# Designs tried in a protein design run: peptides against a protein of PDB entry 5HOI. Part 248

Target 1, 351 residues: chain A of PDB entry 5HOI
Amino acid sequence: FRYMPFSPAGTPFGFTDRRYLTMNEVGYVSTVKNSEQYSITVSFFDVGRFREYHFEDLFGYDLCFLNEKGTLFGQSKTGQIQYRPHDSIHSNWTKIIPLQAGERITSVAATPVRVIVGTSLGYFRSFNQFGVPFAVEKTSPIVALTAQNYRVFSVHYSQFHGLSYSLSELGTSSKRYYKRECPLPMSLPNINSDMKKDANLDYYNFNPMGIKSLFFSSYGDPCIFGSDNTLLLLSKWRSPEESKWLPILDSNMEIWKMSGGKETTDIHVWPLALAYDTLNCILVKGKHIWPEFPLPLPSEMEIRMPVFVKSKLLEENKAILNKKNEIGADTEAEEGEEDKEIQIPVSMAAE

## One batch from the design tools (peptide; made by RFdiffusion4, then SolubleMPNN)

Design b1_p24_2_s4 (from b1_p24_2, 10 letters changed)
Fold by OpenDDE base, seed 1:
Structure b1_p24_2_s4 (fold): chain B 351 residues (1-351), chain A 24 residues (1-24)
Amino acid sequence: as target 1 above (351 residues)
Amino acid sequence: SKEVEEADEKAIELALKRTEEKKK
């Protein structure tokens, strides 16, 4: 296993001179190899709100995070990070993160108020938007980060324990945990089944965790989109005992439905963001599971729990109701039981 | 706050319900 630099919805170079460093609902960041240097372009979906810009990258930035106020860049090996505000009123800043021998920056995140750097040795470094450091914490090895405002969703990997996640809030004086290194019910890419196509091997070598993206929803819930193409949302995360992962979209099932029940192996969902009840995504058509150049227009996909999970839960609920009725309990069929949040077992969200 | 949690939960529940209503 090798820790690789992760950026949300980042794409590999493959056999090309170009890739997306990151993309989300705000826009997309591309890098093009030009001999010994790179040209980076920061593009936006709302061209009326933001102006596209480019710059020459002499460092070979391999980490990126885009938000509504700026772009954070990182170089995984050298520890260099750069923040570039979209507004020219604010100055760019550069910093070197001290790395130990063999340590790499594995992920970076930026909000209008925080910059976060995670490493392969589990160093979690927090800064303000001006690069002023707050703290350094040692956690399990960090493989992915996203952030919204003061909240950070971090994914950790241990060779012994697999994937875990943390949800934290970065105040001015202290870090609060809502969740701390809890098990993440997400399947890792299966090398033996999925690697039959060279394109899948190229993607696995780029992203061995199979995390296509992670983000916060418009409601501020942590979301993750794995190699299984299922969108997981962390519900009830403020209540430690009630918190659960909801498989709110099976994108393979939605593609299957959109195709009229035909197996389609050439259409792939590339996640950008979750806005209300819709996944903003790129529908990728072709050999690669990731978008190529030019970037297709974003599509919206309505969130839908996997029918198979819902059907089982409905059958179980019917079986429970039938047993209650056999016991002669005049439980008025409260019409409100259909409105009970379907408790999906964590095991069924990981399959 | 509990109110923000309940609002987030209701928002998810509402989104799921809308998705079921569009399937009927």
Scores: peptide ipSAE 0.000, ipTM 0.325, DockQ to the pose 0.027
Fold by OpenDDE base, seed 2:
Structure b1_p24_2_s4 (fold): chain B 351 residues (1-351), chain A 24 residues (1-24)
Amino acid sequence: as target 1 above (351 residues)
Amino acid sequence: SKEVEEADEKAIELALKRTEEKKK
C-alpha cells in the first residue's frame, strides 16, 4: 500500500495530459500538463454566480478542494499549499507545511472559515481561512478529508485496523469530537476481481482506497462513496450510541434499473454532492470509470435503500422463465436467451 | 443545534419513506 494524494472526485491523468483535481456541486478544477508546468482552470456550474479563472502552476499541485469562496491547492511531496479566493478582493496566500522525511500531504480541505491539512503520518493541521495556524494533532494516518463550516470528516487508514473515520468540530479554542477513529464499514477495492480491467488498475494506482468522493450532505451529514459504488451516509452522528452508516444508494442498481434491467458495463456514476434526497453526479459513459474531457452535465439520482439485490431479481426472472417453459408455452427457445431482458418489477420500471 | 439534528433525521426519514412508497 502507498499513500496517494486524495481530492474529492479527483480523476487520474490516465493516458492523457489532463485531469480533474477535484469536482463537487460548485464546480470542477482541471489541470493540464504543459512540459514542466501545469495550467489550472477553476470552472463553475453556476456561470451566473462565478467567473471561470485560470493560472499557471509551477509547483505541480496534486491536491485540491473547492468551495463557494475559494480553492485550496496542495503539493503532496513539498508541503506547499495555496488558497485562492474566487473573489479578487481577497488576496491569495501560500504556505509551506513542514513534512518529515517520507511524509506526504494526503488530503486537504477548505471551508470559508477553516483550512485543513492531513498527512500520511496522521498529522492533522488546522488553519483559519487566512492561513493562521490553530493546532497540530497526531492521529492515525489520514487518507481523506472533507469539511463544511467548522466540521471535519476525516478518513484514516491503519494496516492493522483498516479504515476508520472521525467527525470533529473546529472551534476557535478547541477541537470537539463527535466520532473519533471509529470503524468505517466501507469496502476496499478488491485487487483480485476488479483489477482484471486495465482501467481499474489505473484507477487503483491513483486511489488505492477506492474513495471516489466524500462530502457533507446539504443537512450536514458525512457521506462517502467507495469503490463498490454505494453511497454511505452517517446518520444520528450527534448521538454516539445511535449513530450508524446507511447505504442510501446502490448506484450500480440504479444504473441497472435505468437500463431496463440490462447489463451495462460502460455507464458509471461519479459522485459530486448529496442535495436533500438526490445525489448530484456525473454519468460517465465509456471505458474509464471517471469523467473525461469535456465534463458531461451533472445528473441527479434519487437516493434509495437497496432492498432488492440484482441477484435476487435475476433468480426470480430465471424462476419465471423456467415456469413458463414448464407450462408448455411455445416460446421457441432461440439460442440468444442469455441476453434476455431482466423483467424489472412494474414498480421499478415505472420510474 | 437540536433543530438541525431533527431536520437531518426528518430528511433521512422522508427520503427512506419516499423510497418505500415507490416500492409499493
Scores: peptide ipSAE 0.000, ipTM 0.321, DockQ to the pose 0.023
Fold by OpenDDE base, seed 4:
Structure b1_p24_2_s4 (fold): chain B 351 residues (1-351), chain A 24 residues (1-24)
Amino acid sequence: as target 1 above (351 residues)
Amino acid sequence: SKEVEEADEKAIELALKRTEEKKK
């Protein structure tokens, strides 16, 4: 196992010279290889509110986090971080995070008020938006971070215990935990099943945890989108005993519904954010499960509890077909092509 | 505050309920 740098909705280079470092509801950050340097572009979905900007990256930033006030960059191996405000009123700042031998920055997060750095050894470093340090804490190895305002959602990995998560609030004087290294009920990528497609191997090598993104909802709930393409939301996190992960969207099921019950292997959901009851996402068409260049326009997908399992719908449709065949004994049995379009119930298609 | 906790819980319950009501 190797700790890889993670950024929310970041994409691999694949066979290209370019990738997205991160993307969310605010915009997307791209990097292009140019000989020994990189060109970084920070682009926004609201072009009326923000101006796109670019700069030369001599350090090879492989970590990024975008918010409404600025962009945080990090270099996983050197420990360099840079914060770039979108507004010219505030200066850029750079800092070196001290790393031990073999330690990597694995994730970074930034809000308008906090900067967070997580490492492969489980060092959790907190700063204000000006790069003034608050604290260093030792946790289990950090694999992913996101933050909203003062809240931080961290994902941890142990070879012995698998995935865990923490939810904390970074006040001015203290860190409060709502959750501390609790088990995360997310499936890891299945190497044997998913890697039959070369495109999945490239993504797995980039992101072995299969975490496509993690964010806070508009209501401030931690969300995670794993390799199973299920959006999990942490409900009731303020009540430690009542807190639970809700599978609020099966995106594979939604794509299957949108396709009229056809098996689609070329459409993929790439998560950006959860706004109220709607997942903001990129619908990716192609071989790769991640968006390529140019970035498609964001799409909206309504959240739905996965009440219907595809298997159950298949069984019900087989049972309905068998009943129709028992009632309709006078129509010749044309031989079964296995590609029988699953009729989606009108109630599920109108949803 | 408890009021923010209750508001966030009600918002989730309302979103889930809207999702269930659209299923009917």
Scores: peptide ipSAE 0.000, ipTM 0.324, DockQ to the pose 0.022
Fold by OpenDDE base, seed 3:
Structure b1_p24_2_s4 (fold): chain B 351 residues (1-351), chain A 24 residues (1-24)
Amino acid sequence: as target 1 above (351 residues)
Amino acid sequence: SKEVEEADEKAIELALKRTEEKKK
């Protein structure tokens, strides 16, 4: 297994010279490869609030986190990090994270008050917004980080235990855990089924965990969006015994509904954020499961607990068709019936 | 505060109920 650098909603280069380093509700960070250097652009969805800016990257930043106050960059191999405030009043700062032999920065996160660095050896490093260190903790290997205010959601990986998560608060004096390395009930990418398409293999090589993004909701709940395209929300995390992961959106089911029950293999949800009861996302149309250039406008998708599995609806529709065919015995069953439009119940089609 | 925790729990419960009510 190889630890790869993770950034929320980051995209691979694929066959192009450009990719998104990260994207969320604030904006998107792109990098373009120019020979041995990169040109980074920080773009915003609210163009009235923030001005787009660019700079030359001589280090090849492969980690990024965007917030409302600045952008954190990281280089997974060298351990270099850079924080760039959006406001020119505040100075940029650079720091080198000491890495052991074979250690990589696997994820970075930044809030207006904290900077977090996670590594493949499980080093969790915390800083303030000015790059002043607070602490170094050793955990299980970190594969993904996100943060909101003082709260940090971390995903860990063990070859023996699979995925786990922690939820912590980075106060001024101490770190508090709400959850500490608890099992994460997220499906890993299925190499045998999903890797039939070259584009899926390219994405798997970029992100072996299949975590498209993780974020905090507008209510401050940890959210994760995996390779199964299901949005998981951690409910009741303040009560350790009552805390549970809720599958609040099956985005494949929602795309299937939106298509009128057609199997659409060319539309993909790319998660940005959860705002109230809506997933802010990019609807990607094309060969790749990730957005290309230019970035489409964000879309909103209402969260819906998956009540119906597509398989059950298919079985029910087959059972209804078989009952109709038992009543009308004499008409030639044409062999082409595998592509029959699944009648979505009017209640689900009107939603 | 406990009030913020209860407000967040109620907001989640309300969002879940609205999601269930939209399904009926």
Scores: peptide ipSAE 0.000, ipTM 0.322, DockQ to the pose 0.021

Design b1_p24_3_s1 (from b1_p24_3, 10 letters changed)
Fold by OpenDDE base, seed 2:
Structure b1_p24_3_s1 (fold): chain B 351 residues (1-351), chain A 24 residues (1-24)
Amino acid sequence: as target 1 above (351 residues)
Amino acid sequence: VEIPDGYRSKPDPASAAAIAALLS
C-alpha cells in the first residue's frame, strides 16, 4: 500500500496534461502541466461572487482544498503548503511542514479560521488561517481531511485496523473529540474485481482508498463518498452512543432507476457537496469515472436511502413479464425486441 | 433507519432534466 495525496473530488491526470486538484460547492481548482511547471486556475461556480484567478506553480502542488475565503495548496513530498485568499486584502503565505524520511502530506484542509495538515505517519498539524501553529498531534496515519469552521473530519488508515475516522473541533485553547479513531464502515476498492477496467486501475493508483470526496453537509454532518458510489452521512455524532453512518444515497441505484432499469455503465456521479437534502454533483458520461475538461455543469441529486434491492425489482419485473406472456400466447404478435423500460411505480417519484 | 427530516427533497427541475438528458 502507498499513501497518496488526497484532495476532495480531485481527479487524476490520466493521459492528459490537466486535472482537477479539488472541487466542491464553491468551485474547482485545475492544474495544467507546462513543461516543468504547472499552471493552476481557481475557478468558481458563482462567477458573480468570485473572480477566477490563475498562477504559475513551480512546486507541483498535488494537494488542494478550496473554501469560500481561500485555497490551500500542498506538495506531498516537500511539505510545502501555500494559502491563497481569494481576496486581495489578505496576503498569501507559504510554510514548509517538517516531514520525516518517507513521510508525506496525505491531505490538507482549510476553513476561514483553520488550516489542517495530515500526514502518512499520522501527524495532525493545526494552524490558524494565517499559518500560525496551534498544535501537533500524533494519530493513526491520515488519508483524508475535510473541515468546516472549527470542525475537522479526518479519515485514518491502519494496516491492522483498516479505516477509521475522527471528528474533532479545533477551539482556540484545545481540541475536542466528538469521535476519535472510530471504525469507518466503508469498503475499500476491491483490486481483483473492480480493477478489470483500465480506467479503474488509473483511478486506484491515484486514490487507493477510493474516497471520491468527503465534506460536511450544510447542517454540519460529516459525509463521505466512497468507491461504491454510496453517500454516507454521520448522524447523531453529538451523542457518541447514538452516532450512526447512514447510507443516504446509492448513486448507482438512483442512476439505474432513472434509466428505467438499464445498466448505465458509462454514467458516473462525481460528488461535490451535500446542500440540505440534495447531493451537488457532476454527472460524468464516459469511460472515466471522473470529470474531464471542460467541467460539466453541477447537478443536484435527491437524497434517498436505498430501500429497494435491484435483484428483487428485476425478479418482480420478470414475474410480470412471464404472466403477460402466459396470457398473450394466442396472438402471433411479432417479436420486436422492444427494450421494455421497467416502469418504476410513480409513487416513488412523488415523495 | 430514518433519514433526518432535513434530508428529504426533490431534485430541482433543471437537474432532473440534465440527468434525463444524460440517460437518453
Scores: peptide ipSAE 0.020, ipTM 0.565, DockQ to the pose 0.067
Fold by OpenDDE base, seed 3:
Structure b1_p24_3_s1 (fold): chain B 351 residues (1-351), chain A 24 residues (1-24)
Amino acid sequence: as target 1 above (351 residues)
Amino acid sequence: VEIPDGYRSKPDPASAAAIAALLS
């Protein structure tokens, strides 16, 4: 197994010279290959609040985390990190993270008050927003990080135990765990079923865990969006015994519903954030499951627990159509290929 | 499963229109 650098909603280069390093509700960070160097652009959705900026990257940053105050960059192999405030008041800073032989930075996260670095050997390194180190902790290998304020959601991988997660709070003097390396009930990408399309193989090689993104909701709940396109939310995490993962959105089911029950194999949900009860996302049309250039405008998708079985809805709609055909047998068969929109019962949309 | 009352906002009209335009 090879640990790959992870950034929230980051995209592969594919066959292009460009990719998104990260994207979320704040904006998107792109990188373009220019011979032996890269040009990085930090773009924002709220153009009134923030100004787009760019810089030349001589290091080949492959890790990124964007927040409302700045952008953290990292180079997975060299251990270099750079923090760039969006304002001109605060200075950029660079640091080298010491790496052992074969160790990689696998993920980075930044809040206005904390910088976090996770590695393939499970070194969890914390800093303040100025790059002053706190403690170093040894955990299981870290594959993904996100953070909000003082809270960190970390995903870990073990060859023996699969995926686990931690939820912690980084105080000034100590780290508090709400959850510590608990099993994460997320499905890993199935190489045999999912990898039949070249685009899926390219994505798997870029992100072998299939974690499209992870974030905190607007309410501060950990969220993860895996390869199954299901949004999981960690509920009741303050009560360790009551904490559970809720599948709050099956995006494939919602796309299927919105299409009137048509098989839409070319529409993909790319997660950005969870704001209240809506998934902020990019809707992608095409062969690639990730957004290309230019970035489409974000869309909102209402969260809904997958309480419906597609097969049962199709059977019920066939039964309704058969009853209509039995009643309508006396009027002329206009053979119009009516694109029969599957009426999803309104009662089933509201539960 | 009680979805907490705070998890039932309708998508904004612009998002609904964008979704409809992609699905058309």
Scores: peptide ipSAE 0.020, ipTM 0.564, DockQ to the pose 0.067; fails the geometry check
Fold by OpenDDE base, seed 4:
Structure b1_p24_3_s1 (fold): chain B 351 residues (1-351), chain A 24 residues (1-24)
Amino acid sequence: as target 1 above (351 residues)
Amino acid sequence: VEIPDGYRSKPDPASAAAIAALLS
């Protein structure tokens, strides 16, 4: 296993000179290779609220986190981080995170009030928005971070224990844990099944954990979107005994339903955020499971618990078709091409 | 399976139409 730099909804270069460092509901950060340098662009979906900006990156930032107030950049190998406020009122700042031999920054997160750095050795470093350090904590190896306000969702990996997660609040004086290194019931990428396509291998090499993104919902619930394209939401996290991961969306199932039950192998959901009951996402059409350039407009998918089994829906639709054919045997055979649109019963949206 | 309170709004009709158009 190799620790790779992770950023929420970041994309690989693939065969191109460009990739997205991160994207979410605020916008998207792209980087373009230019010889030994990189050109970074910070773009926003709300063009009326924010102005796109760019800068030359001499460091080769491979970590990024975008929020409504600024962008955090990191270089996984050198330990350099940079925070760039969107507003000119606040100055950019740069800091070097001390790294041990072989240590990497694996993830960074930033809110308007906190900056968080996680490493492959499990160093959790917290700062304010001005880069003033609060604390250094030793945890299990950190593979992903996200944050909202004072709250941090961290994903950890152990070769012995697999994936775990923590949910913490970074107050002014202390860190509070709501969850500390609890098992994360997320499926890891299946190398044997999923890697049959070169495009999936490229993505696996970029992101071995298959975590496409993680974010907090608009309600402040931790969300994670894995390689299985299932959105998991941590419910009732304030009650330690009641807390559970809910599979609130199987995006493959929803795409399958919306296609009329056709197996769509070229449509992919790329998660951005969860706002209320809608997954904000990029719908990707093509060979690659990640968005390319130009970025498509965001789409919204309604969250739905995966209650349906494809096989049962197919059996029910076959039974309906067979009944229609039995009833239709008395009326003239119009040889109309049976567009095999699976009628999904509208009534099941209400339970 | 109790969907948490607040996760029960209707999708944006424009998003639904965009998804349908991509899948057609």
Scores: peptide ipSAE 0.026, ipTM 0.603, DockQ to the pose 0.067
Fold by OpenDDE base, seed 1:
Structure b1_p24_3_s1 (fold): chain B 351 residues (1-351), chain A 24 residues (1-24)
Amino acid sequence: as target 1 above (351 residues)
Amino acid sequence: VEIPDGYRSKPDPASAAAIAALLS
């Protein structure tokens, strides 16, 4: 296993000179290779609220986190981080995170009040929004971070234990754990099945965990979207005994339903955020599972628990068609290929 | 399995149309 820099909804370069460093409900950060340098652009979906800006990156930032107040950048190998407020009233700041030999920054997160740095050796470093350090904690190796307000959702990886997660609150004087290195029931990418296409291998090399994104919902629930295209939400996390991961959306199943039950292998959901009961996402049409340039407009997808068995729906529809054919045997077979819209029974909408 | 209250709104019509246009 190789620890790679992770940013929420970040994309690989592939065969291009450009990629998205991160994207979410606020906007998207892109980087373009310019010889030995990079040009970074911070773009926003709400163009009335925010102004797009760009700068030259001499360091080759490979980590990014965007929030409503600023953008955090990081360089995984050198340990350099930079915070850039969107408002010019506040100054940019830069800091070097001390790294041991072979240590990498694996993820960074920023809220209006906290900056978090996670490393491949499991160093969890917390700062305020001005880069003043609070604490350094040693955890299991960190592979992904997200944060909302004072809360941090961290994903950890162990070669022996697989994926785990923590949910913590970074107060002024102390860190509180709601969850500490608990098992994360997310499927890892299956190299043998999923990597049959070169495009999937490129993505796996960029993101070996297959975590497309992780975020907090608008209600403050930790969410993760893996390589299986299932959105997991951590429910009841305030009660340690009642906390559970809910598969609140199978995006492949939803695309299949929306297509009238057609196999769509070229349509992909790229997660941005969960606002109430809608997944904000980019719908990607093409060979690559990630958005290319220009970025398509965001779409909203209603969350639905995957209670449907695709095979049963196909069997039921075949049974309905066979019954219609048995009753209709006397009228001329106009071979209209009636588009087999799979009527999804309303009763199976998950209550 | 109770989906938490507040996770039940209808998709935006514009998003539904965009999805339909991609699937067509």
Scores: peptide ipSAE 0.026, ipTM 0.590, DockQ to the pose 0.066; fails the geometry check

